Peptides against a protein of PDB entry 4N78. Designs and how they scored, part 153

Target 1, 186 residues: chain A of PDB entry 4N78
Amino acid sequence: HFQVICRLLGYQGIAVVMEELLKVVKSLLQGTILQYVKTLMEVMPKICRLPRHEYGSPGILEFFHHQLKDIVEYAELKTVCFQNLREVGNAILFCLLIEQSLSLEEVCDLLHAAPFQNILPRVHVKEGERLDAKMKRLESKYAPLHLVPLIERLGTPQQIAIAREGDLLTKERLCCGLSMFEVILT
Target 2, 155 residues: chain B of PDB entry 4N78
Amino acid sequence: MAELQMLLEEEIPGGRRALFDSYTNLERVADYCENNYIQSADKQRALEETKAYTTQSLASVAYLINTLANNVLQMLDIQASQLRRMESSINHISQTVDIHKEKVARREIGILTTNKNTSRTHKIIAPANLERPVRYIRKPIDYTILDDIGHGVKW

## One batch from the design tools (peptide; made by RFdiffusion4, then SolubleMPNN)

Design b2_p18_6_s3 (from b2_p18_6 with K6Q E10Q T15V)
Fold by OpenDDE base, seed 3:
Order: sequence, then structure tokens, then C-alpha cells
Structure b2_p18_6_s3 (fold): chain B 186 residues (1-186), chain C 155 residues (1-155), chain A 18 residues (1-18)
Amino acid sequence: as target 1 above (186 residues)
Amino acid sequence: as target 2 above (155 residues)
Amino acid sequence: DEILEQYREQFTGKVFFE
């Protein structure tokens, strides 16, 4: 589903969606969530000492539950806060999944474009074979597929310009060095 | 453009009219030859004359058809060339627009990006007393076993 | 991927910021 969304929206559509999501997240965080957090901080026990180990795990849990009783009761009464947090979480996850899907699509595009852009994988040479000879053979095999040089030789100036721009756009992908999700987390 | 216009407006219509006129003339010639043969006392001479007229008429029609055909072919070639040029122009414009749109889109999404921090392998500061890291002898995973599997696109 | 690495090495990012 996310792959389809990425294909449908493209860079522009993804950008728009992410911007809107960021606005929503910001609004939720700075609005309702912040207010609840402030209130919760006020009811937080000022002194919470570590209970004695002699109480065991159940006793310790009960102790903390008692210390946080007001918070728990408040949280139960304010279910809206949890809903907002869920929305924020969903938005973040959505952004992550979109970026991952986009990266996959970009990688696929790059792999498909590689033979046309003189990007060749290194051939694993078995022991005794000359790497250079194999690489030269490979280069010779794919040389006719090099699009930009081909168009530069046979095309009009306009076609050459378009080919160069297209080549640049093909090479320059987000997955090569940029991250959107890191921005979302900041 | 001038050549195409001349072909469309003058040469081809003129050739069509000439061909039509030739048809009418051929009918007259045929009638003449028939009557001449019937009325002539010298049938051999009449036959030879008919042969001559027939040859001449066929030659003239062949010439007219050939000329017209060539003109039509020339017209079609010119039109085909014009269409190809138009197609090329449209494609160029389309590609230019697409490139522009893509650049705009990339700028927009670029605002939402940051450089991938090469995760500095945070040296998990293993607590000092960590047991001597068992020299994880990274056995080089020989991926050559996978060389025969799939289309060889190493992701 | 070796191919991806080559693209990464050539990456400028100019298209996204200009």
C-alpha cells in the first residue's frame, strides 16, 4: 500500500502530505499534549523514594502504583490525551513507512538505470581470471547503452540538454544521502 | 510549405483533371479506331493505325498516372516529415515541462530532508570489565554461494 | 549494493536544495 502511495504521490505529493502531518503533530504536541503533561507534572509526587527491596516485586509495584495513583486516575479520566498520542504515533509511523517505501522505489530505479549510466557492478573474478579483462568485457558490453554519450553523439542540442538533466535527476535520489525521518524526529 | 501548397492546390488536382480528360479522350480514340477499321478497305493499315493510337494512348495514360502518383507520394512524404517535426516538438516541450515539475517537487521535498548521519558506530562503551570480547572471527560470509541464485543484482 | 554505493559517492544533493 505504501509503495502504491509513493508512486501515486511522487515527491511533490509526499512532501505535501508530510508537511501536513508535521503540522498536525506539532499542533497536538504543543496543544493538548503539552497541557496534559504540565498538569501531570503538577501532580507528580515530589519525593519518590525507592522502596525497600524487602517488599518484593509485587510490593514495589503496589508502592509505585500508590505513589502514582493521582496520575493514573487523572490519565484514566483524560483518555483524550492517549488518543492524541496515538495519533502522533500513527503519523510518525506513516512517515517512516513512506520514507522506507520511497527508498525502495528509488533503489529500484537506480538499479535499473545503472547500465545506462555506466555504473557497473564489480564482477567477482574466480582465481586465475584477470579482473581487468572481465571488466573490460563488461564495459564493452554495456557501452552501447550509455544514454548520455549516445545522445551527445546523435541527438540535437535540445535532446542533449534534456538527456543531461534527466541523467542528473535519475542519479540524484533521496536514498543516496538524505533522510526525511530524521527531520520528523527533531 | 510552398512546395506542399503547390502540390495540393495545383499539381495533384491538375493531374487528376488531366487523367479524367484522358479517359474521355481515350473513349473517343477507341470509337474512332473502331469506325475506321469497319469503314476501311485496307484492314491491315487500319489495324496498324489502331495499334499506333493504342500505344500512344497507353503511353500518355501511363505518364499521367506516374506523374500523379509521384506527386502524391511527394505530398505524403512532406506531410509525414511535418508530422514528425511536430511530434518532436511536442515531445520536447513535454519533457521540458516534466523536468521542471520534477525539479520543483524535489525542492519541496528537499526542505523536509537532512543529511543522513552516518551512524557513528557509537562505540558501545562496553563496560571496562567486559569479558575479553571473544574475538568474533568474522568468518567472511562467502556470498559466492549466492552468485548462481537470482539475476545477480546485488542490492 | 556496490551500485548503490557508487551512486552515493556521486551524490551531491544539489537538486534538492537549489
Scores: peptide ipSAE 0.449, ipTM 0.804, DockQ to the pose 0.644; fails the geometry check
Fold by OpenDDE base, seed 5:
Structure b2_p18_6_s3 (fold): chain B 186 residues (1-186), chain C 155 residues (1-155), chain A 18 residues (1-18)
Amino acid sequence: as target 1 above (186 residues)
Amino acid sequence: as target 2 above (155 residues)
Amino acid sequence: DEILEQYREQFTGKVFFE
């Protein structure tokens, strides 16, 4: 599903969606969630000492439950605050999944473009074969597929310009060095 | 444009008219040849004359058809060339627009990105020596250390 | 992936920031 979304939206659509999601997240965090957190801080016990271990696990649990009773019984916390937190979580998760899906798509594009852009895989040299000879053979094999040089030889100036720009846009992908998710986390 | 217009408005219509006129003329020639053959005392001479007229008439028609055909072909070639040029122009514009849109899109998404800290993927140097799985000797957790904390029934 | 590494090495990011 995310892959389809990425294909449909493209860079522009993804950017718009992510920007809007970031706005929503920011609004939720700075608005409702912040207010609830402030309220919770006010009702937080001022002194919460670790109960003596002698009370055992059940006793300790009861102790903390009693100290946090006001927080637990705050009905609006469960209904509104947790819902908002869920929304934030979903938004973050969505962004992550979109980025991952986009990266996969970009990688596929790069792999398909590689032969046309003079990017060749390193050939595994079997024992006894010269790496250089194999590489030269491979280069020779794919040389006719180099799109930009081909267009530079045969194309009009306009076509050459477009080809160069297209080549650049093909090579420069987010997955090569940029992260959106890191921005979302800061 | 001027050449195409001349072909469409003058040469091709003119050629069509000429061909039509030639048809009428051929009928007249045929009638003449028939009458000449009937009236002539020398039938052989009349036949030879008919052959000559027939050959000339066929040659003239062939010429007219060929000229018209060539003009039509030329017209089509010019039109095809114009269409190709138009297509090329449209494609160029389309590509330019697409590239521009892509650049805008990339700028928009770019503001939402930061550089990946290339954590130097430490070449996981596969340790040459597969450290034999250290047999987790389950050291029996000596729980005796906990003996003093539990309400152990002092026997 | 060696191909991806080559792309990474050539990556400038200029198209995203200009």
Scores: peptide ipSAE 0.461, ipTM 0.813, DockQ to the pose 0.694; fails the geometry check
Fold by OpenDDE base, seed 1:
Structure b2_p18_6_s3 (fold): chain B 186 residues (1-186), chain C 155 residues (1-155), chain A 18 residues (1-18)
Amino acid sequence: as target 1 above (186 residues)
Amino acid sequence: as target 2 above (155 residues)
Amino acid sequence: DEILEQYREQFTGKVFFE
């Protein structure tokens, strides 16, 4: 599903969605969640000491329940605050999944583009074969597929310009060195 | 463009008119030949004259048809070439627009990105010096050296 | 993937920040 979304939206659509999600998250954090956190801080016991172990587990639990009674019974916390936190969590997860899906798509594109851009896998040379000879053979085999040099030789100046720009856009993908999710976490 | 215009406005219409006139002339020639044959005392001469006129007329019509056909073909070739050029231009514009849109999109998404802290994967610099496999000469650990320290029960 | 590594090495990111 996320892969389809990434394909449909493209970079622009993803950017827009991410921006809107960030706005929503920011609004939730700075608005309702902040307010609830402040309220909770106000009602939080100033001093909550660990009860003596002699009270046993039930006694300790009862002690903490008593100390936190106001917090536990805060109905709005359970309904509104937790819901907002869930929304924030969902938004973050959505962003993560979108980025992952986008990365997969980009990787696929790069793999498909590689033969046309003189990006060749390193051939594992078995012992005794000259690495250089195999690489040269591979390069020679794929040399006719190099798109930009081909167009530079046969194309019009306009075609060459477009080919170079297209080549650049093909090579430079987010997955190669950029992260959106890290921005969301900051 | 000038050649196409000349073909469309002058050569092809002119050729069509010439062909039409030729058909009219052929009818006149046919009538003449028929009358000449009927009226002539020398039927053989009249027949030879008819053959000559027929051959000339057919050659003329063939020439006109061929010329017209060639002009039409030339017109079509020019039009096809123009269409190809137009298609190329449209494609160029389309590609330019797409590239521009993509650049804009990339700038927009770029604002939402940060550099991946590539944890310096320690380039396992394969030590260039393949340490010669130091032949671990497994010196047999002579355990006899420890014989003197242990309370070995001399059985 | 060796191919991806090559792309990473060539990555400038200029297209995203221009």
Scores: peptide ipSAE 0.456, ipTM 0.809, DockQ to the pose 0.739
Fold by OpenDDE base, seed 2:
Structure b2_p18_6_s3 (fold): chain B 186 residues (1-186), chain C 155 residues (1-155), chain A 18 residues (1-18)
Amino acid sequence: as target 1 above (186 residues)
Amino acid sequence: as target 2 above (155 residues)
Amino acid sequence: DEILEQYREQFTGKVFFE
């Protein structure tokens, strides 16, 4: 589903969705969640000493339950806070999944474009073969596929300009050095 | 442009008219040849004249058809070339627009990105000397030593 | 992936910020 969404929206659509999600998250964090956190901090016991080990596991549990009773009761009454947190979590998860899906798509595009852009895999040299010779053979094999040089040789000035711009846009992908998710986390 | 216009407005219509006129002329020639054959005392001569007129007429028609066909072909070639040029122009414009749109989109999404701190995975040069994992021989913790310290109920 | 590494090395990011 996320792959389809990425394909459908493209960079522009993804940007719009991400911006809106960021606004929503910001609104939730600065609004309702902040208010709840402040309230919870007020009701938190100021002094929570570790109960003595002598009370045993059940006694310790009861002790903490008692100390946190007001918090638990408050949290149960205000399911809205948890809902908002869930929404934030979902938004973050959505952003992550979108970025991952986009990255996969971009990687696929780059892999498909590589032969046309003079990006060749490193040849695994078997023992006894010269790496240089294999690389030269590979380069020679793919040389006719280099699109920009081909167009520069055969194309009109306008075609050359378009080809160069297209080549640049093909090479420059987010997955190569940029992250959206890191921005969301800040 | 002038050549195409001339073909469309003058040469091709003119060729069609000429071909039509040729049809009418052929009919007249046929009538003449028939009458000449009937009225002539020398049938052989009349036949030879008919053959000559027929050959001439056929040659004329063939010429007219060929000329017209060539003009039509030329017209089509010119039109095809014009269409190809138009297509090329449209494609260039379309590509330019697409590139522009893509650049705008990329700027928009770029605002939402930060550089991946590619932590140069410093090749953790595996320290050459893999410190031999000190085999933690877990000495069995003899818990019997603690038997004396616990307030265990002296049964 | 060696191919991706080459793209990463060539990456400028200018298209996203210009």
Scores: peptide ipSAE 0.452, ipTM 0.806, DockQ to the pose 0.721

Design b2_p18_6_s4 (from b2_p18_6 with K6Q E9K E10Q)
Fold by OpenDDE base, seed 3:
Structure b2_p18_6_s4 (fold): chain B 186 residues (1-186), chain C 155 residues (1-155), chain A 18 residues (1-18)
Amino acid sequence: as target 1 above (186 residues)
Amino acid sequence: as target 2 above (155 residues)
Amino acid sequence: DEILEQYRKQFTGKTFFE
């Protein structure tokens, strides 16, 4: 589903969606969530010591539950806060999944474009074979597929310009060095 | 443009008319030859005349057809060339627009990006817990259990 | 993979910021 969304929206659509999500998240965080957090901080116990290990895990849990009783009771009464947090979480998750899906699509595009842009994988050479000779053969095999040089030779100036720009746009993808999710987390 | 116009307006219509006229003339020639043969006392001479007229008529029709065909072919070639030029122009415009849209889109998404190499290390500092009832022993996590999980794609 | 690495090496990011 996310792959389809990425294909449909493209860079522009993804940007718009992410911007809107960021606005929503910001609104939730700075609004309702902030108010609840402030209130919760007021009811936080001033002194909370680690209980003795002799109480065991159940006893320790009960101890902390008692210390946080007011918070738990308040949170149970204020379910709206949890809903907002869920919305924030969903938005973040959505952004993450979109970026991951986009990266996959971009990688596929780059792999498909590689033979046309003189980007070749290193060939594994068996013992006794010359790597250079094998690579040269490979280059020669794919040389006719190099799009920009081909158009530079046979195309009009306008076609050449478009080909160069297209080549650049093909090479320059987000997955090559940029991340959106890091921005979302800030 | 001028050549195409001449072909469309003058040469091809003219050739079609000429061919139609030739049909009418051929019918007249045929009638003449038939009557001449019937009425002539010298059948051999009449036959030779018919052969001559037939040859001439066939030659003229062949010439007219060939000329017309060549003109039509030339017209089609010119039109095909014009269409190719138009297609090229449209494609160029389309590609230019697409590139422009892509550039705009890239700028828009670019503002939402940061360099992957930029690691923000935020160290969460926990308060020093002086009262530690249990000494924490770090157990190494073995991730080899995950080796068989996933599609194994390496980028 | 090696192909992606080559693209990464050539990456400038200019198209996203200009």
Scores: peptide ipSAE 0.456, ipTM 0.809, DockQ to the pose 0.581
Fold by OpenDDE base, seed 2:
Structure b2_p18_6_s4 (fold): chain B 186 residues (1-186), chain C 155 residues (1-155), chain A 18 residues (1-18)
Amino acid sequence: as target 1 above (186 residues)
Amino acid sequence: as target 2 above (155 residues)
Amino acid sequence: DEILEQYRKQFTGKTFFE
């Protein structure tokens, strides 16, 4: 599903969706969640000493339950806070999944473009063969596929300009050095 | 452009008319040859004249057909060339628009991105001294010691 | 992936910020 969404929206659509999600998350964090956190901080016991180990596990649990009783009761009464947190979580997950899906698509595009852009994989050299010789052979094999040099040789000035721009746009993908998710986390 | 117009408006229609006229003329020639053969005392001469007229007529028709065909082919070539030029222009415009759209989209999404900090996997140098987990020998807490405290039976 | 690494090395990011 996320792959389809990425394909349909493209960069522009993804940007719009991400911006809106960021607005929603910001609104939730600065609004309702902040208010709940402030309230919870007010009801938190000021001094929570670790109970002595002598009380055993059940006693320690009861102790913490008692100290947090007001918080638990408050949290149960206000399911809205958890819902908002869930929404934030879902938004974050959505962003992550979109970025991952986009990255996969971009990687596929780059892999398909590589032979046309003089990007060749390293050839596995068998024992006794010179790596340089194999690479040269590979380069020679794919040289006719280099699109920009081909167009520069055969194309009009306008075609050359378009080809260069297209080549650049093809090479530069988000997955190569940019992250959206890191921005969301900040 | 002028050549195409001339072909469409003058040369090709003119060639078609000429071909039609040649048909009419061929019919007249045929009638003449038939009558000449019947009326002539020298049948051999009449036959030779008929052969000559037939050859001439066929040659003229062949010429007209060839000329017309060449004009049509030329017309088609010119039109094909025009279409190719139009296609090239449209493609250029389309590509320019697509590139522009892509640039706009990239700017929009770029605002939402930051450089991937290739966190050099700093080799988390495992601190050499793995503090030996102090084996917490859980001494079994003998809970039997608490058996006497809970029952508030004031003895 | 060696191919991706080559693209990463060539990446400038200018197209996203221009």
Scores: peptide ipSAE 0.462, ipTM 0.811, DockQ to the pose 0.684
Fold by OpenDDE base, seed 1:
Structure b2_p18_6_s4 (fold): chain B 186 residues (1-186), chain C 155 residues (1-155), chain A 18 residues (1-18)
Amino acid sequence: as target 1 above (186 residues)
Amino acid sequence: as target 2 above (155 residues)
Amino acid sequence: DEILEQYRKQFTGKTFFE
């Protein structure tokens, strides 16, 4: 599902969705969640000491229940605050999954583009074969597929310019060195 | 463009008219040859004259058809070339627009990105001091020291 | 993936910030 979304939206659509999600998250954090946190801080016992172990587990539990009674009974916390936190969590997870899906798509694109951009895998050379010779053979085999040099040789100046730009855009993908999710976490 | 216009407006219509006129002339020639053959005392001469006119007429028609056909083919080639050029132009514009859109999109998403901190592969600094394998001299745990504490039955 | 590593090495990110 996320893969389809990434394909449909592209960079622009993903950017828009991410921006809107960030706005929503910011609004939730700065608005309702902050208010509830402040309220909770006000009702939090100033001093909550660990009761003596002699009271046993039930007694200790009862003690903490008593100390936190106002917090536990705060109905709005359970309904509104937790829901908002869930929404924030869902938004973050959504962003993560979108980025992961985008990365997978980009990787696939790069793998498909590689033969056309003189990006070749290293051939595992068995013992005794010259790595250089195999690599040269591989390069020679795929040399006719190099798109930019081909267009530079046969194309018009306009075609060459477009090919170079297209080549650059193909090579530079977010997955190669950029992260959106890290921005969301900051 | 001038050549195409000339073909469409002058050469092809002219060729069609010439062919039509040739058809009319062929009918006249046929009538002449028929009458000449009937009226001529020398039928052999009339036949030879008919053959000559027929050959000339056929050659003329063949020439007109060939010329017209070549002009039509040339017209089609020019039109095909124009279409290809138009297609190329459209493709160029389309690609330019797509590249522009992509650049805009990249700028937009770029604002939402940060450089992946290449986790410095912690160079596993091999501790330079290979701690000399302290020969764990397994001192045999002399369990006899515990013999005095336990209710061991002196066998 | 060796191919991806090559792309990573060539990555400038300029297209995202221009």
Scores: peptide ipSAE 0.465, ipTM 0.813, DockQ to the pose 0.719
Fold by OpenDDE base, seed 5:
Structure b2_p18_6_s4 (fold): chain B 186 residues (1-186), chain C 155 residues (1-155), chain A 18 residues (1-18)
Amino acid sequence: as target 1 above (186 residues)
Amino acid sequence: as target 2 above (155 residues)
Amino acid sequence: DEILEQYRKQFTGKTFFE
């Protein structure tokens, strides 16, 4: 599903969606969640000492339950605050999954483009063969597929310009050095 | 454009008219040949004349058809070339627009990005010496420390 | 992936910030 979304939206669509999600998250965090947190801080026990270990685990639990009774019994916390937190979590998760899906798509595109852009994988050399010789053979094999040089030889100036720009746009992908999710986390 | 217009408006219509006129002329020639044969005392000569006229007429028609056909082909070639040029222009515009849209999109998404910190993949140097899992000797938790807290029956 | 590494090395990011 995320892969399809990425394909449909493209860079522009993804950017728009992420921006809107960030706005929503910000609104939730600075609005409702913040208010609940402030309220919770007000009702938080001022002094919460560790109960004596002598009370055992059940006693300690009861102690903390009693200390936090007002918080636990706050019905709106469960219904509204947790829901908002869930929404925030879902938004973050959505962004993460979109970025991952986009990265996968970009990687696939790069792999498909590589032969046309003079990017060749290192050939596994069997014992006894010179790596250099194999690489040269490979380069020679794929040399006719180099798109930009081909167009530079056969194309019009306009076509050459477009080809160069297209080549650059093909090479420059987010997955190569940029992260969106890191921005979401700050 | 001028050549195409000339072909469409003058040469091809003119060729069609000429071909139609040739049909009329052929009928006249046929009538002449028939009458000449009937009236001539020398039938052999009349036949030879008929053959000559027939050959000439066929040659003229063939010429007219060939000329017309060539003009039509030329017209089609010019039109095809114009269409190709138009297609090329449209493609160029389309590509330019797409590139521009892509650049805009990239700027928009770019503001939402930061550089990936290339975490130096520390070569997990496999520690050469697989430290033998230190057998966690479960030191028996001496629960005797708890003996004093429990209602131990003082024996 | 060696191919991806080559792309990473060539990556400038200029197209995203210009």
Scores: peptide ipSAE 0.466, ipTM 0.817, DockQ to the pose 0.671; fails the geometry check

